# Designs tried in a protein design run: peptides against a protein of PDB entry 7PB4. Part 148

Target 1, 105 residues: chain A of PDB entry 7PB4
Amino acid sequence: KMLNIKEYKEKLLSTLGEFLEDHFPLPDRSVKKKKKNIQESSVNLITLHEMLEILINRLFDVPHDPYVKISDSFWPPYVELLLRNGIALRHPEDPTRIRLEAFHQ
Target 2, 218 residues: chain B of PDB entry 7PB4
Amino acid sequence: DALQMAVGYFEKGPIKASQNKDKTLEKHLKTVENVAWKNGLASEEIDILLNIALSGKFGNAVNTRILKCMIPATVISEDSVVKAVSWLCVGKCSGSTKVLFYRWLVAMFDFIDRKEQINLLYGFFFASLQDDALCPYVCHLLYLLTKKENVKPFRVRKLLDLQAKMGMQPHLQALLSLYKFFAPALISVSLPVRKKIYFKNSENLWKTALLAVKQRNR

## One batch from the design tools (peptide; made by RFdiffusion4, then SolubleMPNN)

Design b2_p11_6_s2 (from b2_p11_6, 8 letters changed)
Fold by OpenDDE base, seed 1:
Structure b2_p11_6_s2 (fold): chain B 105 residues (1-105), chain C 218 residues (1-218), chain A 11 residues (1-11)
Amino acid sequence: as target 1 above (105 residues)
Amino acid sequence: as target 2 above (218 residues)
Amino acid sequence: MLRLMIEELLL
């Protein structure tokens, strides 16, 4: 039973990955290395798929604290997309933390 | 020059020790406004100031004034727009600032140097249709961006659901008509045959300035 | 659509 759930999760995440890449790709950072001192933090942005995977995994692994801290790798438009569509919720006391919405209500 | 000093002030922020912080801020803001409305701003100046206006570094009144003077001398960098959209999503700017940004983006659309990365943001703009205050301007933006590949069944459904909620809004009808043009099989509903497409605020705040920019670049 | 797909994932 657990193996089937994991495999199903992986298959569904894979299917979501293609959809998300087609419809919500990351913008190409023109990393034109112009040398000047602005610490544009070379933070690698994660895909929307990876973000969702993190949120889903946290919900399953730590159901009592299903919140993930928003890192610099979380592209703000993705965070906003998830929040606006009711896919994710902010922590009521810590706006730097988000969770996947419990759709099981 | 005075403009570089003004931009540098906004970029670095106010020096803590200035007793006349408000007077200094107003001086620099007026400098930016005067140059922008007279000559337009360079792409680099717009890049800096646009991000500042959306970052929440300054108060809403200042941010509004900065956005109102984001007038290009020649072009706006697409990268500046992508970064601006990112800042918009951080949520440190007011709702009125967001509306003003989308109005600006529509008004300045033809002055953006490239559209490839902006087209990748299509899904994000489409998601912003749910905001009643943004919806008219987002519909106009999407009308400018929409390609055949963007017209999907799920987006058609969302537009129809929005129409059911909001009624037959002219801006929504304009977007639906474009969707029907690209994918007639996805839209069975009869759309009113409107000879003219009407978007809210066809007369933008920048009309006079944009005419002047176009005249200088001829 | 995305929400529905995610809902199906969580179910």
Scores: peptide ipSAE 0.040, ipTM 0.798, DockQ to the pose 0.364
Fold by OpenDDE base, seed 4:
Structure b2_p11_6_s2 (fold): chain B 105 residues (1-105), chain C 218 residues (1-218), chain A 11 residues (1-11)
Amino acid sequence: as target 1 above (105 residues)
Amino acid sequence: as target 2 above (218 residues)
Amino acid sequence: MLRLMIEELLL
């Protein structure tokens, strides 16, 4: 049973990866680091694929608390995309935490 | 310069507990408004002020006034638009501010220096079509951005579903007509031949200002 | 759509 879940998860993530890269790529931040001291926190944004992987992993690894804390690596448009499409839900008491929606319920 | 002082006030916030915070705010806001409508703003000034207007740092009334005076002297940086879209998704701005931003983005589209990164946001804009308040303006934006590569069967289905839900809206018909132009095999439905494409509020708030900008840059 | 794709992939 666990092996089938891992294989299914890997297949899901692999199939989603190509679609997400094609249709929802990260903006290229490669524009010139002009030294404006805006601490644009050198936080590397994660891909939408990586974000979904984190959410899926959390749901499987910690099903009783499937929420992930939104970090600075989470690009706000991706968070909004997941929430707006009902793929993720905010924690009712902590808007900084999101979970994957259980599609099987 | 009075403009630099005003921009600096909005960027850094009030340096001192001025007894008259509201008068100081209004003074700087009027300075920005006067320069923007008279001469336009530099790309760097728009970059700063646009982010401030969408960050939720100030109240909705102030943010609305700032956004209304985001008139370029020459160009708007694509990076400013990408950052602005990010701020919209943070959810610190009002629904009315989001609508105003999309109206602004459509109105200022020709003044944006590059489109490569904005084109990458196509999927995000398309996902915003489900918002009834944004839908007319998002359709107009997508009409400006759509390439043949963006026309996919699933997007066609979503537009047809929206049309079924909302009825035959002129802005949806315009976008569907463009999709049919790029991919006629994906859209079997007969679309009414409209000689003129009309988007909601073709009379934008900036019409007079944009004419003046175009005249100064000739 | 992304939901449907995820649902189709999760089913």
Scores: peptide ipSAE 0.041, ipTM 0.800, DockQ to the pose 0.257; fails the geometry check
Fold by OpenDDE base, seed 2:
Formats: structure tokens, sequence, C-alpha cells
Structure b2_p11_6_s2 (fold): chain B 105 residues (1-105), chain C 218 residues (1-218), chain A 11 residues (1-11)
């Protein structure tokens, strides 16, 4: 049973990966570092695929607290995309935490 | 320079100790407005001020006024637009600010230096079609951005679903007509032959300013 | 659509 869920999850993520890369790619951060001293923290943004993988993993690994903290690696458009489409939900008391929507209820 | 001082004020924020915070803010805001409408703003000034307007650092009234004066002297950087879209998604701006931004983006579209990065945001703009307040302006933006490669069966279905929900809106019909042009096999529905595409262009707040910009850059 | 795709994939 657990192996089937993992395999299904991997197949799901792989199938989603191509779609997400084609339709929701990260913008090229050719932010020309103009030389001035503002430490724009070069936060590496994760892909939408990686974000979904994190959310799915958290749901399976910690089903009683399936929330993931939004990090600086989470591109805001991706977070909004997931929330707006009802794929993810914000924690009711902590807007910095999101979970995958339980589509099975 | 008065403009540099004004931009610097908005970037750094109000100094805590000033008794005349509102008067100082209004002075700097008027400086930005006057320069923007008279001469336009440099791409760097737009980059700074656009982010400020969308970050939620100031109140909605201030943000609205800043956004209304995001008039280029020459060009707008595509990077500024990408960052702005990111700020819209942080949720620190009002719904009215989001609408104003999309109106601005459509109005200023020809003044954006490059479109490659904006084209990558196609999916995000398309996802915003479900917002009834944004839908007319997003349809117009998508009409400007859409390439053959963007016309997919799932997007066609979503547009048809939106049409079923909202009725035969002129802006949806315009976008659907473009989709049918690129992919006629995906849209079997007879679209009314509209000789004229009508977007809500009558509300272009920047029409006079943009004419002046085009005249100065000729 | 993304939801439906995710739902179809999670179902």
Amino acid sequence: as target 1 above (105 residues)
Amino acid sequence: as target 2 above (218 residues)
Amino acid sequence: MLRLMIEELLL
C-alpha cells in the first residue's frame, strides 16, 4: 500500500513536471546585479514542481500537521496560483503556512 | 534633484521623527506626479516606485497615486514588470490596485523593452481570468501576449467555461477569436464575426500621457 | 485546470 502511494506520487509528480515547466516556468532572473551594495539575497527560487512535491510530501509524512512554511524560495506567483486554484490552503492562524488541499474529503 | 529626493523618500520610507510626515509625503508624491506627467520617469525610477506601490509599504491612496504616475520617459524594464507581478501575488495590495496594475500593464505594453520574461508569465495571467474584476483587463493583456504555442485545449475549455458563466463578454470573445485564429480545430463554436475588437480602452487613464511620450521619442 | 489535473493525478 505505501509503495503504491509512493510510486503513484512519483508518477504524478513526473507527469506534472513537464506540464508545469511548459506552462509555469520560472522567469529568468537575469536580474543584472547592478553593482550597488544592496545585498539582494540571491534566494534560489524553487520550481512549481518542487513546491508541489514539498506539499505532497508533507501531507503524506505528517498528515496531522500537513502545513509547510512559506520560505523565500517560494515564488509568490506560485503560492498565489496554488491558493487561488484551491490546490493549497493557508493555515487559519498562520498565513505563512500552507497545505495541500485534501481533495479526498 | 527634487525627483531623486522624492524617490529616495519612498524607497527609504518616512523618517520616524518628522512631525510633518503627511506634508512631506504629499510634497514628494506631487514631485513624482509632476515629473511623470510632464517628462515621464526613467526606467530605474519606475522600477523603484512600481515595487513600492505594490509592496503595501504605503496606504492604498498613496499606492494608487504612485501607480497612476508610472509613465515612462522612454521604456519600462520587463524585470520591473516581473517583480511587480510577484508583488501582486504577495497579497499586500488591494483589489483596486490589482485592477489598476493590469490597466497600467495594458496601457504601457508597447513601452516595455522586452517581452520574453512577460511571455513566461502567460500561465499566471491566464489563471487570473477567474477574477471577475480582473477578467476584462487580463483578456486584453492575453490578447497582446498570446502566441500559437499558448493556445492549448485546456485553456480553450477554461475560456468556454468562463463564457458559460459570465456570458458572451466582448473581451472574452476577442480572446476566443484570437485563439480560433491560431487553433481553429480547437474551437468548433461559431464565434460572432465582430468587425471590431472592443476592450475597455475608453478608460485608459494614460492616453494623453502616452501620446506625449510617443511624440518625445520620435 | 491545474486543480483538476492535480485531482486527477491525486485520485
Scores: peptide ipSAE 0.040, ipTM 0.796, DockQ to the pose 0.304; fails the geometry check
Fold by OpenDDE base, seed 3:
Structure b2_p11_6_s2 (fold): chain B 105 residues (1-105), chain C 218 residues (1-218), chain A 11 residues (1-11)
Amino acid sequence: as target 1 above (105 residues)
Amino acid sequence: as target 2 above (218 residues)
Amino acid sequence: MLRLMIEELLL
């Protein structure tokens, strides 16, 4: 049972990787910000694939608290995409935390 | 100048101690509106004010007024649009603000300096087609953005499903016709040969302003 | 849509 879930996880992540990169790439932040002193923290955004990997890993590693805290590395469009499509759910009491939707019907 | 003070007010927010917060807000808002409609705004001013309008920092009425006066003097930075779409996804703005933003984005599309980063947002715009209020404007935006590489079987299926659900909407037919042009093998359905593409006139709110911008940049 | 795509990729 556990091996089948791990294999399913890896297959899911591998199959989604190319699709997510092709259809939901990160915007290139390479616009030369002229040095205006706005400390916009150079937060490195993670890919949608990496975000899903984090969510899946959390579900497997900590199934009793499968929630991940939304960091500044989480691009808001990706968070909205996951929530809108029912792939992720917000924590009922803490909107800064999200979990992978249990595909277990 | 008065515009810089107004932009600075919106950026920093109201100073806690002002007894006349509403009068000060209205004064600065009128300053921005007057300059925007008369001369247009610099790309930097649009960058600041567009983000403010979508961040949820102010009430819906104020955000709507700010967004309505996002008229460029010359160009709009694509980075400002990418940031704006990010704010829309945070969900701090109203549904009416989202509709207004897509109308604005369509109306101002030609004034955006570059399209490369906006084209990367294609999937996010396409995902918004399921919102009945956004669908007409998103179809128009997608019509402007769609390249051959964006036309995929799953997107064709989704558009046909939307047509089955919503009926033969002119904006959806326009987008489907473009999809059929790029990938005729993916769309077996006979689309009515419409000689004229009909989108909702999103530009009506800015028609006079857009003419003035085009005249200044000639 | 993305769910359907995920489902189609999983099927």
Scores: peptide ipSAE 0.037, ipTM 0.791, DockQ to the pose 0.152; fails the geometry check

Design b2_p11_6_s3 (from b2_p11_6, 8 letters changed)
Fold by OpenDDE base, seed 5:
Structure b2_p11_6_s3 (fold): chain B 105 residues (1-105), chain C 218 residues (1-218), chain A 11 residues (1-11)
Amino acid sequence: as target 1 above (105 residues)
Amino acid sequence: as target 2 above (218 residues)
Amino acid sequence: MLRELIEELLL
């Protein structure tokens, strides 16, 4: 039974990954290395898939504090997409933290 | 020059020590306004100022005035637009600024140098259809961006749901008609044959300025 | 659709 749940989760994550890549890809940062010193922090943005994986894992691993801190690797359009669609919620006291919505209440 | 000093002021922010911060800000803002409406701005100047207007660095009144002055001399970089969409999603700008941005984006669409990255943002723009204030302008933008590949069953369902919620809005009907053109099998509903596509505020705030830009670049 | 897919993933 547990093995079947893990395999099912992996299959769903894979299917979700393909969908997210097709419909919500990261913009190609044309890293035009124009050498001008503006420290545009070369923060590697994570995919929407990776972001969701982080949120899901946090919900399962720490259900009593399911919040993830928004890092510079979180592309703002992805955060907004999750919030606007009711997929994620901001922490009521800390807007820098988000959790996955508990859809099964 | 005066424009470089003005752009530099907005980029670096107000120097703490000036007793006349408001007068200095107004002077630089008027400089940007004057150049933008007379000659247009360079792509690099638009890149800087557009991000400033959407970052929440200044108050809403200042941001609105800056955004109204984002008139190109020649082209707008699509990278500037991608960055702007990112700032828009951070939520540091007002709802009125968001509306103004989408109006600007529609008005300036032909002056954007490339569309490849903007087309990748299709899903994000489509998600913004749920905002009643943005919906008319987002429909217009999507009408400009939509290709056959974007017309998917789930998006058709979402548009029909929006129509059920908000009624037969002209901007939504225009987008649905385009979807039906690309994928007639996905839309069984008879759409009224409208001879004229209507989008809200088709006459944009920049009409006169854009005519002048087109004349200078001919 | 995205929400539905995520809901299915969480079930």
Scores: peptide ipSAE 0.055, ipTM 0.767, DockQ to the pose 0.347
Fold by OpenDDE base, seed 1:
Structure b2_p11_6_s3 (fold): chain B 105 residues (1-105), chain C 218 residues (1-218), chain A 11 residues (1-11)
Amino acid sequence: as target 1 above (105 residues)
Amino acid sequence: as target 2 above (218 residues)
Amino acid sequence: MLRELIEELLL
C-alpha cells in the first residue's frame, strides 16, 4: 500500500513537472549582482513542481496537520495560483500556512 | 535633489521622530507626482516606488497616488513588473490597487523594455481572469501578450466557461477572436465578426502623460 | 485545468 502511494505520487509529480515548467516557469531573476548594499535576500525560489511536492508530501506524511509553512522560497504568484484554483487552502487561523486541498472525496 | 529625497523617504520609511509625519509624507508625495507628470520617472525610481505602492507599506490612498504617477521618462524595467506581480499576490494591497495596476500595466505596456519575462507570467495573468473586477483589463493584457504557443485547449475551455458565466463580454470576445486566429481548430464557436476590438480604455488616466512621454522620446 | 489534472491524478 505505501509503495503504491509513493509510486503514484512520483508518477503524479513527474506528469505535472513538464506541464508546470512549460506553463508556470519561474521568472529568470537576472541576479545581476550589482555590488551595492541592498540585501536583496538571495532566497532561491523553488519551482511550482517542488512546491506541490512539498504539499503532497506533507499531506501524506502528516495527514492530521497537512499544513506547510510558507517560506521565502515560495514565490507569491505560485501561492496565489494554488489558492485561487482551489489546489491549496490557507490555514483558518494562520495565513502563513497552506495545505493541499483534499481532492479525495 | 527633491525627488531623490522623496523616493528615499518612501524606501526607508518615515523617521519615527517627526511630529509632522503626514505633512512630510504629503510633501514627498507631491514631489513625486509633480516630477512624474512633468518629466516622467527614471526606471530605477519606478522600480522602487512601484514595489512600495504594492507592498502595503502605506495606506491605500497613498498607494493609489503613487501608482497613478508611475509614468516613465523613457522605459519601465521588465523586472519591476515581475516584482510588482509578485507583490500583488502577497495580498497586502487592496482590490482597487490591483485593478489600477492592471490598468497601468496595459497603459504602459509599450514602455516596458522587454517582454520575455512578462510572457512567462502568461499563466498567472490568465488565472486572474476569474476575478470579475480584473477580467476586462487582464483580457486586454492577454490580448497584447498572446502568442500561438499560449493558445491551448484548456485555456480555450476556460475562456468559453467564463463567457458562459459572464455572457458575451467585448473583452472576452476580443481575446477569443485572437485565440481563434492562432488556433481556429480549437474554437468551433462562431464569433461575431466585430471589425473593431473594444477594450475598456485603461489609458484614459495617463493619456496626457503618455503623449508627453512619446513626444520626449521622439 | 491544473486542478482538474491534479484531481484526475489524485483521484
Scores: peptide ipSAE 0.056, ipTM 0.785, DockQ to the pose 0.321; fails the geometry check
Fold by OpenDDE base, seed 3:
Structure b2_p11_6_s3 (fold): chain B 105 residues (1-105), chain C 218 residues (1-218), chain A 11 residues (1-11)
Amino acid sequence: as target 1 above (105 residues)
Amino acid sequence: as target 2 above (218 residues)
Amino acid sequence: MLRELIEELLL
């Protein structure tokens, strides 16, 4: 049973990877650092694939608390995409935490 | 100058101690409005003010007024648009503000300096087609953005499903016609040959302002 | 759409 879930996870992630890269890529922040001192913390944004991987891993590693804290590396459009499509849910008491939706109906 | 002080006020926020917060806010808002409609705003001023309008820092009425005066002097930075879309996804702005933003984005599309990063947002805009309030404006935006590479079988299916649900909407027909142009094999359905592409509410709130911008940049 | 794609990929 566990092996089948892991294989299923890897297959899901691999199949989604190309689709997510093609259709939901990160914007290139290549706009030249003009010198203005705004400490925009150069937080490196993660891909949608990496975000899903984090959510899936959390569900497997900590099934009783499958919530991931939204960090500055989480691009807001990706968070919204996951929530709107019912792929992720916000924690009922902490809107800064999200979990993967249990597709096991 | 008065504009820099006004932009600085919105950027830094109201100083807690002023008894006349509303009067000060109104003064600075009027300054921005007057300059924007008369001369347009610099790309840097639009970058600051657009993000403020969508961040939820101020009330909906103020945000709406700021967004309505996002008129460029010359160009709008694509980075400002990418940041703005990010703020829309944070959900701190009203539905009416989202509609206004898409109307603004369509209206100002030709004044955006580059389109490469905006084209990367195609999937996010396409996902917003399901919102009935946004759908007409998103179809118009997608009509402006769509390249052959964006026309995929799953997107065709979604557009046809939306047409089945919403009926033959002119804005949806316009987008479907463009999809059929790029990928005729994916759309077997006979689309009515509309000679004229019609997007409802093409009446641009900024029509007069945009004419003035085009005249200044000739 | 993405859910359906995920479902189609899972199926």
Scores: peptide ipSAE 0.047, ipTM 0.755, DockQ to the pose 0.148
Fold by OpenDDE base, seed 2:
Structure b2_p11_6_s3 (fold): chain B 105 residues (1-105), chain C 218 residues (1-218), chain A 11 residues (1-11)
Amino acid sequence: as target 1 above (105 residues)
Amino acid sequence: as target 2 above (218 residues)
Amino acid sequence: MLRELIEELLL
């Protein structure tokens, strides 16, 4: 049963990967390093695929607390995309935490 | 320079010690407004002020006024637009600010220096079609951005679903007509032959300013 | 759509 879930998850993520890359790519940070001193924290943004993988993994690994803390690596448009489409939900008491929506309830 | 001082004020924020915070804010806001409408703003000034307007650093009234004066002297950087879209998604701006931003983006579209990065945001803009307040302006933006490669079966289905929900809206029809042009096999439905594409252009707040910008850059 | 796709894939 667990192997089947893992395999299913991997297949799901692999199938989503191409779609997400094609339709929701990260913008090229043409961070023209204009020399001025503002430490734009070079936070590496993760892909939408990686974000979904994190959310899916959390749901399976910790089903009683399936929430993931939004990090600086979470591109705000991706977070909004997931929330707006009902793919993810914010924690009712902590808006910095999101979970994958249980599509099977 | 008065403009540099004004931009610097918005960037750094109000100095805590000023008894006349509101008067100072208004002074700097008026400076930005006056320069923007008279001469336009440099791309760097737009980059700074656009982020400020969408970051939630100031109140909605101030943010709205800043956004209304995001008039370029020459060009807008695509990077500024990408950053702005990111700020819109943080949820610190009002719904009215989001609407105003999309109106601005449509109005200023030709003044954006490059479109490559904005085209990558196509999916995000498309996802915003479900917002009834944004839908007319997002349709117009998508009409400007849509290429053949963007026309996919799932997007066609979503547009048809929106049409079923909202009725035959002129802005949806315009976008669907473009989709049918690029991919006629995906849209079997007969679309009304519209001689003219009608978007909500009558409400372009920047029409006079943009004419002036175009005249200065000729 | 992404939800539907995810749902289709999760189902």
Scores: peptide ipSAE 0.042, ipTM 0.768, DockQ to the pose 0.262; fails the geometry check

